# Peptides against a protein of PDB entry 6TME, part 170

Target 1, 324 residues: chain A of PDB entry 6TME
Amino acid sequence: NRLKRAYIALQAWKKAFYSDPFNTAANWVGPDVCSYKGVFCAPALDDPSVLVVAGIDLNHADIAGYLPPELGLLTDVALFHVNSNRFCGVIPKSLSKLTLMYEFDVSNNRFVGPFPTVALSWPSLKFLDIRYNDFEGKLPPEIFDKDLDAIFLNNNRFESTIPETIGKSTASVVTFAHNKFSGCIPKTIGQMKNLNEIVFIGNNLSGCLPNEIGSLNNVTVFDASSNGFVGSLPSTLSGLANVEQMDFSYNKFTGFVTDNICKLPKLSNFTFSYNFFNGEAQSCVPGSSQEKQFDDTSNCLQNRPNQKSAKECLPVVSRPVDCS
Target 2, 324 residues: chain A of PDB entry 6TME as posed
Amino acid sequence: NRLKRAYIALQAWKKAFYSDPFNTAANWVGPDVCSYKGVFCAPALDDPSVLVVAGIDLNHADIFGYLPPELGLLTDVALFHVNSNRFCGVIPKSLSKLTLMYEFDVSNNRFVGPFPTVALSWPSLKFLDIRYNDFEGKLPPEIFDKDLDAIFLNNNRFESTIPETIGKSTASVVTFAHNKFSGCIPKTIGQMKNLNEIVFIGNNLSGCLPNEIGSLNNVTVFDASSNGFVGSLPSTLSGLANVEQMDFSYNKFTGFVTDNICKLPKLSNFTFSYNFFNGEAQSCVPGSSQEKQFDDTSNCLQNRPNQKSAKECLPVVSRPVDCS

## One batch from the design tools (peptide; made by RFdiffusion4, then SolubleMPNN)

Design b2_p19_3_s1 (from b2_p19_3, 8 letters changed)
Fold by OpenDDE base, seed 4:
Structure b2_p19_3_s1 (fold): chain B 324 residues (1-324), chain A 19 residues (1-19)
Amino acid sequence: as target 1 above (324 residues)
Amino acid sequence: SIEDIHELTGIPPVDLSVY
């Protein structure tokens, strides 16, 4: 009996709670699991006459505990949302049995360990949110082979380079922010055909921006701030026809910020502060447009306020990185 | 903000017809 298995799983999970401040699991008593708070039942796909646990929503429950292996008995779960809790430990490998997993949100918890590779085993996964945890190590390249709509990885402890497979991703939103990613942005990034928003904020990324970024025609948000990027902005950025928010601040960029970038048709906010740009087009000057906001603070621009000193600029500006 | 997006993540109505 599927509901019996679900009962076993949910009771095991309740036992794994260290704290339930809102008494979310107070009604998790008895065999009627479909009445449990945060448990959602639906007719099974293979047998509509059978009711199964199809979803879990424990968002914002502030529950402390861990995910026991018995959760693997929830084989009919397609939606698993447990964000904003205090769950710790690792994601159980037993969750590989949840073959219907569609949305997996464990964000804002205290999970640790490597990337939960069990997520790669779910053939129908469309949404993955593991942000605001303590996941560490390398990002598996295979994550981008998944047909995901969104990939939220931000605010973790991921290290190493961004996989070249990123270009295979069909995700519209990808966040890498506030990790420890290093190396260059892969040139394959331009192949992300469905990408709308990508965020690299606050990593250890370096090198030149790949020209292929300009191929991201559907991107509305591109944030590469707070990294170690060098060189000039790619001229191909003029291809970002739909970009609205662009942030390159807090890097080591040099060169000239061109009209072709600042006049992007949908651009509403362009921040390129805290770099070493030595020139900007008039269209890039803050206040030059009523429709666009620019920030050119703390660069090496002449005749602009709040710029770096010549002493700070000269060593960098005089030795521009060739990205060719 | 990224934080704002976090708050927007919730369980939609269960529709198994997507499978």
Scores: peptide ipSAE 0.028, ipTM 0.625, DockQ to the pose 0.054
Fold by OpenDDE base, seed 1:
Structure b2_p19_3_s1 (fold): chain B 324 residues (1-324), chain A 19 residues (1-19)
Amino acid sequence: as target 1 above (324 residues)
Amino acid sequence: SIEDIHELTGIPPVDLSVY
């Protein structure tokens, strides 16, 4: 009796609510779980004559509570969306029983602990959103071995290096922003064949940008702002034929910003402010194009407004990092 | 709004209600 198991799970979850401001679970009474607000039933994949709980959508319910282990009884759930709540604690390991999990969204909650490794156990997972939580520790390399379409990790407490396995990812969107990642971007990044958007904003990443970034032909958004990157921009960035938004601001880059980068055919916004660039091509100058927006603020550029002082520039510019 | 909360990528979380 699959619906009976679902009933047990959902009633256990209701008991785990500390606060339900919108009374979302008010109708969570009785055996007819398919009538529960935020519960979606569908014919079972293995038997179309059997109705099962296939999805949960409690987005924006502002529910405070935790996820009890009884949620593991929801074995037919393929869609689990509980974003924008106040759920706390850890993701239960019992969710490993949800072998049909396809989309898992627990974003904008108060979850803590290490990366929820239970997500790695789901063979059919395509969408993982754990952003805006308090997950911490290392990112498991195995996350990039999954056939995910999107990986949202931003606004957590993840630390250590980005795994080299990133090159194996088939995701079109990956966010690392606002964590505590450190080290270099792996050279394997160029192997991300389906990548459209990647965001590294606000980490402790450092070193030179790998030349292999230029192999990301389908990338439309590349944001590496607010890190500790050094050296010159790779000349291979001229290969980013589809990049529209590019941000390298708030780093320690040096050298010359070239025409080959600023003349990228789809480039609409290129921000390289708050670095130590000592030259730029005319095509990179803000206002040089009506179709492209540039920001060169707070660099070491000559004859440009709002630049760093010579005192600030000289120590850095005189000691360029060789990325070769 | 969800868009404001998730501004970094401009991609909102999936909502089953839109399907």
Scores: peptide ipSAE 0.018, ipTM 0.606, DockQ to the pose 0.079
Fold by OpenDDE base, seed 2:
Formats: structure tokens, sequence, C-alpha cells
Structure b2_p19_3_s1 (fold): chain B 324 residues (1-324), chain A 19 residues (1-19)
């Protein structure tokens, strides 16, 4: 009996709760699991006459505990939303049995360990949110082979390089922000055909920006701030026809910020502060446009306020990085 | 948009703080 398996799983989970401040699981008593708060039943896909547990929604329940392996008995679950709790430990490998998984949201918890590779085993997964946890180690390249609408990885402990497979992603939104990623942005980034928003904020990324960024015609938000990028901005950035928000602040960029970038047709905010730029076009000057906002603070610009000293600039500007 | 997704999922927004 499918509901009997669900009962076993849900009772095991209730036992794994250390704290339930809102008494969310108070009514998790007896065999009628479809009456449980946060448990949603629906007709089974293979037999409409059979009722099964199809969804879990425990969002914002502030529950402390862990995910027990018995959750693998919830084989009919397609929606699993448990964000904004205090669940700890690892994602159980037994969840590989949940072959109907469509939406998996474990964001804003206390999960640890490597990337939950069990998520890669779900053939129909469309939404994956693991942000605001303590996941660590390498990002598996296979994540970008999944047909996901969005990939939320921000505010974790991921390290190593961004996989070259990123170009295979069909996601419209990808967040790498506030991790420990290192190395260069892969050149394959330009192949992300559906990309609208990408953020790299607050990592250890370095090297030159790849020219292929200019191929991201549908990008509206591009934020590479707070990294270790070097060299000049690629001239191909003039191809970002739909970019509205662009941030390169808090890097080690050098060279000249060109008209072709600052005159992008949809550009509303462009921040390139806290770098080592030694020149900018007139169109890049803050206050030059009523429709665009610029920030050129703390560069090596002449005749601009709030710039770095010559002592700070000379060692960097005199040794430009060749990105060729 | 990212904001729309956040509203739908009820999760915290992306941290846009600068370091």
Amino acid sequence: as target 1 above (324 residues)
Amino acid sequence: SIEDIHELTGIPPVDLSVY
C-alpha cells in the first residue's frame, strides 16, 4: 500500500524533528496521511483510482531536524518544498527512489556535505533550489546537463572551478554568488542560450573575462563583482543588447571603459567602481545621462573624484595583464 | 526575474552585498 509506505516515512520524519516551534506536525497522527499539515495527496499518475502523497510543503516552518532515509518511501512525491527551516545533515541517497521529483526546494536550511548528487538522478527535475546552506566541495559538471529553469547555488561553500559544461545549461537564472569558486569563467558561457540573469558575486574567480560573454544577447543582469578578475573589459560586451544591470566592481580590472559598453541600449545601472581603470568615455561618467546610473569610484581615473592614489595605481596600471 | 521566483518560493533573496 502506497499510503502505508508514506505513513512510515512521515512518522520517521516526525521522529527526526528536534524542534517544531509552530507545531506543524502536531496533527501527524494516524494512518490518514492526506490530512497531515503540509502533506498533499493526489490521484496516482499510473492509477487514478489510487490516492498517493504527491507533495510536501513545509516552507517557513522553522523545524529543526534531519531528513531520515525513510523519506525514500515517498515514491510518488513530485513536489518537495522545505525551505526556511533548520534541517541539518545530508540529503539522503534514498531519495533517488523519488523518480517523479519535479520541484526540489531545500533552500535556507543547514544542510552540509558535498553537492546532493541524488538530485541528478531525477529525470524530470525542473526546479532545484539549494541556496543558503553549507554545501561544499566541487560542483558536479552534470548539473548543467539538467533541463532546469533556474539554478540557485548562492550562499554555500562550493569551491574549485566552474565546470565547462555551463554552456549546456538551459536555465534563465544562475546564481554562483557567495561561494568559494576559483579559476576563470569558462569560455563556454557564451553558449547559454536562455540566460537572463547570472551572478558571480563574492567568489575567488580570477583571470580575464572571456570574450564569449558578449554572445549573451538575452542577459538582463550580469554581476561579476567582488572577485579577482584582471585585464581589460572585453570589447565584445557591446553585444549585450538587453543588459540592464551590470556590475564589475571590486575587481582588478585595468584599461579603458569604452562608449560601446556605456551606451548599451537597455543599460540602466553600470557599476565599475573599485578597480584600476585608467580611463573612461564621457558616456560612462556618472551624471552624464538621466536614464543611466554609473559608478566610477575608486579607480585610476584622471580628473574624477574619489579615485585611488598614484601610489596605489602605478604598480598595477604600469603592468597591464595581456588577455590574448 | 529572480525577484518573481523568490516571491513564488517564499525564500530569501539573493544576497547582493558587496565585499
Scores: peptide ipSAE 0.017, ipTM 0.600, DockQ to the pose 0.077
Fold by OpenDDE base, seed 3:
Structure b2_p19_3_s1 (fold): chain B 324 residues (1-324), chain A 19 residues (1-19)
Amino acid sequence: as target 1 above (324 residues)
Amino acid sequence: SIEDIHELTGIPPVDLSVY
């Protein structure tokens, strides 16, 4: 009996709670698991006459505890939302039995260990949110082979390089922000055909921006701020026909910020502050447009306020990195 | 589809906003 297995799983999970401040699991008593708070039942996909546990929603429950291996008995779960809790430990490998997993949200918890590779075993996964945890190590390249709509990885401890397989991703939203990623952005990034939003904020990324970024014609948000990028902005950025928010601040960029970038048709906010740019087009000057907001603070621009000193600029500007 | 599953389970659609 599927509901009996669910009962065993849910009771094991309740036992794994160290703290339940809102008494979310107070009614988790008895065999009627479909009445449990945060447990949602639906007709089974293989047999509509059978009721199964299809979803878990414990978002914002502030529950402290861990995920026991018995959760692998929830074989009919397609939606697993447990964000904004205090769950700790690792994601059990037994969750590989949840072959219907469609949305997996464990964000804003205290999970540790390597990337939860069990997520890669789910053939129908469309949404993966593991942000705001303590996951560490390398990002497995296979994550981008998944047909995901969104990939949220931000605010973890991931390190190493971004996999070249990123170009295979069909995701519309990808966040790498606030990790320890290093190396260059892969040139394959231009192959992300469905990309709307990508965020690299606050990593250790370096090198030149790949020209292939200009192929991301559907991107609306591109944020590469707070990294170690060098060289000039690619001229191919003029191809970002739909970009609305663009941020290159807090890097080591040099060269000239061109009209072709600042006059992008959908651009509403372009921040390129805290770099070493030595020139900008008139269209890039803050206040030059009512429709667009620019920030050119703390560069090496002449006749602009709040710029770096000549002493700070000269060593960098005189030795521009050739990205060709 | 996501919408179909949400309808069946009663769980609202996920927020895909980056911010």
Scores: peptide ipSAE 0.024, ipTM 0.658, DockQ to the pose 0.441

Design b2_p19_3_s2 (from b2_p19_3, 7 letters changed)
Fold by OpenDDE base, seed 1:
Structure b2_p19_3_s2 (fold): chain B 324 residues (1-324), chain A 19 residues (1-19)
Amino acid sequence: as target 1 above (324 residues)
Amino acid sequence: SIEDIHKLTGIPPRDLSIY
């Protein structure tokens, strides 16, 4: 009996709660699991005459506890949303039994350990949100081989380089922000055919930006701020026909910011402050457009306010990085 | 489909915002 298994799982989970400030699980009593708060039943996909637990929504419940292995008994769950809680520990491997998983949101919790590789076992997964946790270590390359719509990894403790397999991703949204990623952005990034939004904020990424970024025709948001990128902005960025928000601030970029970038047709905000740019086109000057917002603060620009001193600029500007 | 599952379960569509 599927509901009996669900009952066992949910009771085990209730027992694993250390704190339930909103008494979310107060009604988690008895065999009628479909009446449980945050538990959603639906007809089984394989037999519409059978009712099963198809979804969990405990978002914003502020529950402290852990995920017990008995959750693996929830084999019919396709939607698992438990964000904004205080769940700790690791994601149990027993969740591999949840073969119908479509959306997995454990964001804004206290999970630790390596990337939850159990997520890779779900053949139908389309949405993965593990942001705002304490996951650590390397990102498995296989994550980008999956047919995901969104991959949220930001605000964790992930390290190492971004896998080259990123180009295989079909995701429209990918976030790497506020981790410890290092190395260069892979050239394969230009192969992300469905990418709309990508965020690299606040990592330890370095090197030159790959020219292949310019192939991201559907990108609306590109944020690479607060890293260690060097060299000039790729001229191929003129190909970002749909970019609206672009941020390269707080890096070590040099060279000239061109008209071809600043005149991008959908560009609404372009921030390139806190770099070592030594020139900009007139179209890049803050206030030059009513439709676009620019920030050129703290560069090495001549005749612009709030720039770095010559003493700070000269050592960097005089030794430009060749990205060719 | 995922949309059908949302409809069947009553769980609202996922938030794809990056913020």
Scores: peptide ipSAE 0.061, ipTM 0.809, DockQ to the pose 0.483
Fold by OpenDDE base, seed 3:
Structure b2_p19_3_s2 (fold): chain B 324 residues (1-324), chain A 19 residues (1-19)
Amino acid sequence: as target 1 above (324 residues)
Amino acid sequence: SIEDIHKLTGIPPRDLSIY
């Protein structure tokens, strides 16, 4: 009996709670698991006459505890939303049995350990949200081989390079922000055919921006701020026909910010502050447009306010990195 | 289909906001 297995799993999970401030699991008593708060039943896909536990929603329950291996008995779960809790430990390998997993949201918890590779075993996974945890180590390249619509990795402890397989991703939204990623952005990034929003904020990324970024025709948000990028902005950025929000602030960029970038047709906000740019087109000047917002603060621009001193600029501007 | 699971369960679609 599928509901009996669910009962075993849910009771094991209740026992794994250290704290339930809102008494979310107070009604988790008896065999009628479909009445449990945060447990959602639906007709089984293989037999509409049978009810199964199809979803868990414990978002914002502030529950402290861990995920016991018995959760692997929830074989019919397609939606697992447990964000904004205090769950700790690792994601159980037994969750590999949840072959219908469609959305997995464990964001804003206290999970630790390496990337939860069990997520790679779910053939139907579309959304992966593991942001705001303490996951560490390398990002498995295989994550981008999956047909995901969204990948949220921000605010973790991931390190090493971004896999070149990123170009295979079908995701519309990808966040890398506030990790410890290093190295260059892979040139394969331009192959992300469905990408709308990508965020690299606050990593240790370096090198030149790949020219292939200009191939991201559908991107509306591109944020690479707070990294160690060098060189000039790629001229191919003129190809970002749909970009609305662009941020390159807090890097080590040099060179000239061109009209071709600042006149992008959908550009709403362009922040390139806290770099070493030594020139900008008139179209890039803050206040030059009512439709666009620019920030050129703390560069090496002449006749602009709030710029770096000559002492700070000269060593960098005189030795521009050639990205060619 | 699995795509209808939100309707079947009543669980709303995920927020895709990056902020």
Scores: peptide ipSAE 0.267, ipTM 0.893, DockQ to the pose 0.516
Fold by OpenDDE base, seed 4:
Structure b2_p19_3_s2 (fold): chain B 324 residues (1-324), chain A 19 residues (1-19)
Amino acid sequence: as target 1 above (324 residues)
Amino acid sequence: SIEDIHKLTGIPPRDLSIY
């Protein structure tokens, strides 16, 4: 009996609650799990005559606790939304039994440990949101082999390099922001055929930006701010025909910011402040356009306000990194 | 289908907003 298994799972989970400020689980009593707050039943996909727990939505419940292994008994769950709680511990490996998992949102919790590799076992997973947790270690390359539409990794403790497999990703949205990723952005990034939004904010990424970024024709948001990138902006960035928001601020970029970048047709905001750019086209000057917003603050630009001192600029500008 | 699950459960599709 699937609902009986669900009952066991949900009761185990209730027991794993340390705090339930909104009394969300107050009605989690008795065998009628479909009446439980935040538990949603639907006809089973394999047998419409059977009612199963198909979804969990405990978003914003502020529940403190952990995910017990008995949650693996929720084998019919396709939607697991438990964001904005205070769940801690690790994601149970037993969740591998949830083969229908489609959306897994455990964001804004207190989960720890390595990347939840159980997510890799879900064949139908489309949305993975683990942002705002304390996940650590390396990102498994296999994550990008998944046919995901969205990958939210930001605000964790992930480290090491971004896997080369990123180019295999079918995701439209990928967030790496506010982790500890290091190394270069893989050249394979240009192969992300469905990419619309990608953010690298606040990592330890370095090296030159790969020219292949210019192949991201569908990207609307590209934020690489607050890293250690060096060299000039790739000329191929002129290929970002749909970019609206672009941020390269707080890096170590040098060289000239070209018209080809600043005149991108859909560009609305381009921030390249806090770098070591030594020149910019007139089209890049803040205030030069009514339709576009630019920020060139704290570079090495001549005849512009709020620039770095010659003392700060000269050592860097005189020794530009060759990205060719 | 997954779409059916959303309809039947009342759980909306995941927001893709990064903000």
Scores: peptide ipSAE 0.111, ipTM 0.838, DockQ to the pose 0.450
Fold by OpenDDE base, seed 5:
Structure b2_p19_3_s2 (fold): chain B 324 residues (1-324), chain A 19 residues (1-19)
Amino acid sequence: as target 1 above (324 residues)
Amino acid sequence: SIEDIHKLTGIPPRDLSIY
């Protein structure tokens, strides 16, 4: 009996709660699991005459606890939304049995350990949100082989390089922000045909920006701020026909910020502050447009306010990195 | 379909906001 298995799983989970400040699981009593707060039943996909637990929504419940292995008994769950809790530990490998998993949101918790590779076992997964946790280690390249619509990895402890397989991703939204990623952005990034929003904020990324970024015709948000990028901005950025928000602040960029970038047709906000740019086109000057906002603060620009000193600029500007 | 699952369960689709 599927509901009996669900009962076992949910009771095991209730026992794994250390704190339930809103008494969310107070009604988790008895065999009628479909009446449990945050538990949602639906007709089974393989047999509409059978009622199964198809979804969990415990968002914002502030529950402290862990995910017990018995959760693997929830084999009919397609939607698992448990964000904004205080769940700790690791994601159980037993969740591999949840073959219908479509949306997995464990964001804003206290999960630890390596990337939950169990997520890679779900053939129908479309949404993965593991942001605001303490996941660590390498990002498995296989994540980008998944047909995901969104990949939220930000605010974790992931290390190593961004996999070259990123170009295979069909995701519209990808976040790497506030991790410990290092190395270069892969050139394969330009192959992300469905990409709308990507953020690299606050990592240890370095090197030159790949020219292939300019191939991201559908990107509306591109944020690479707070990294260690060097060199000039690629001239191919003029190809970002749909970019609205672009941020390169807090890097080590040099060179000239061109008209072709600042005149991008959909550009609303372009922040390139806290770099070592030594020139900018008139179209890039803050206040030059009512439709666009620019920030050129703390660069090596002449005749602009709030710039770095010559002493600070000279050693960097005089030794430009050749990205060719 | 996922749309059917959302309708059947009443769980709304996730917000894709990056913020």
Scores: peptide ipSAE 0.246, ipTM 0.883, DockQ to the pose 0.483

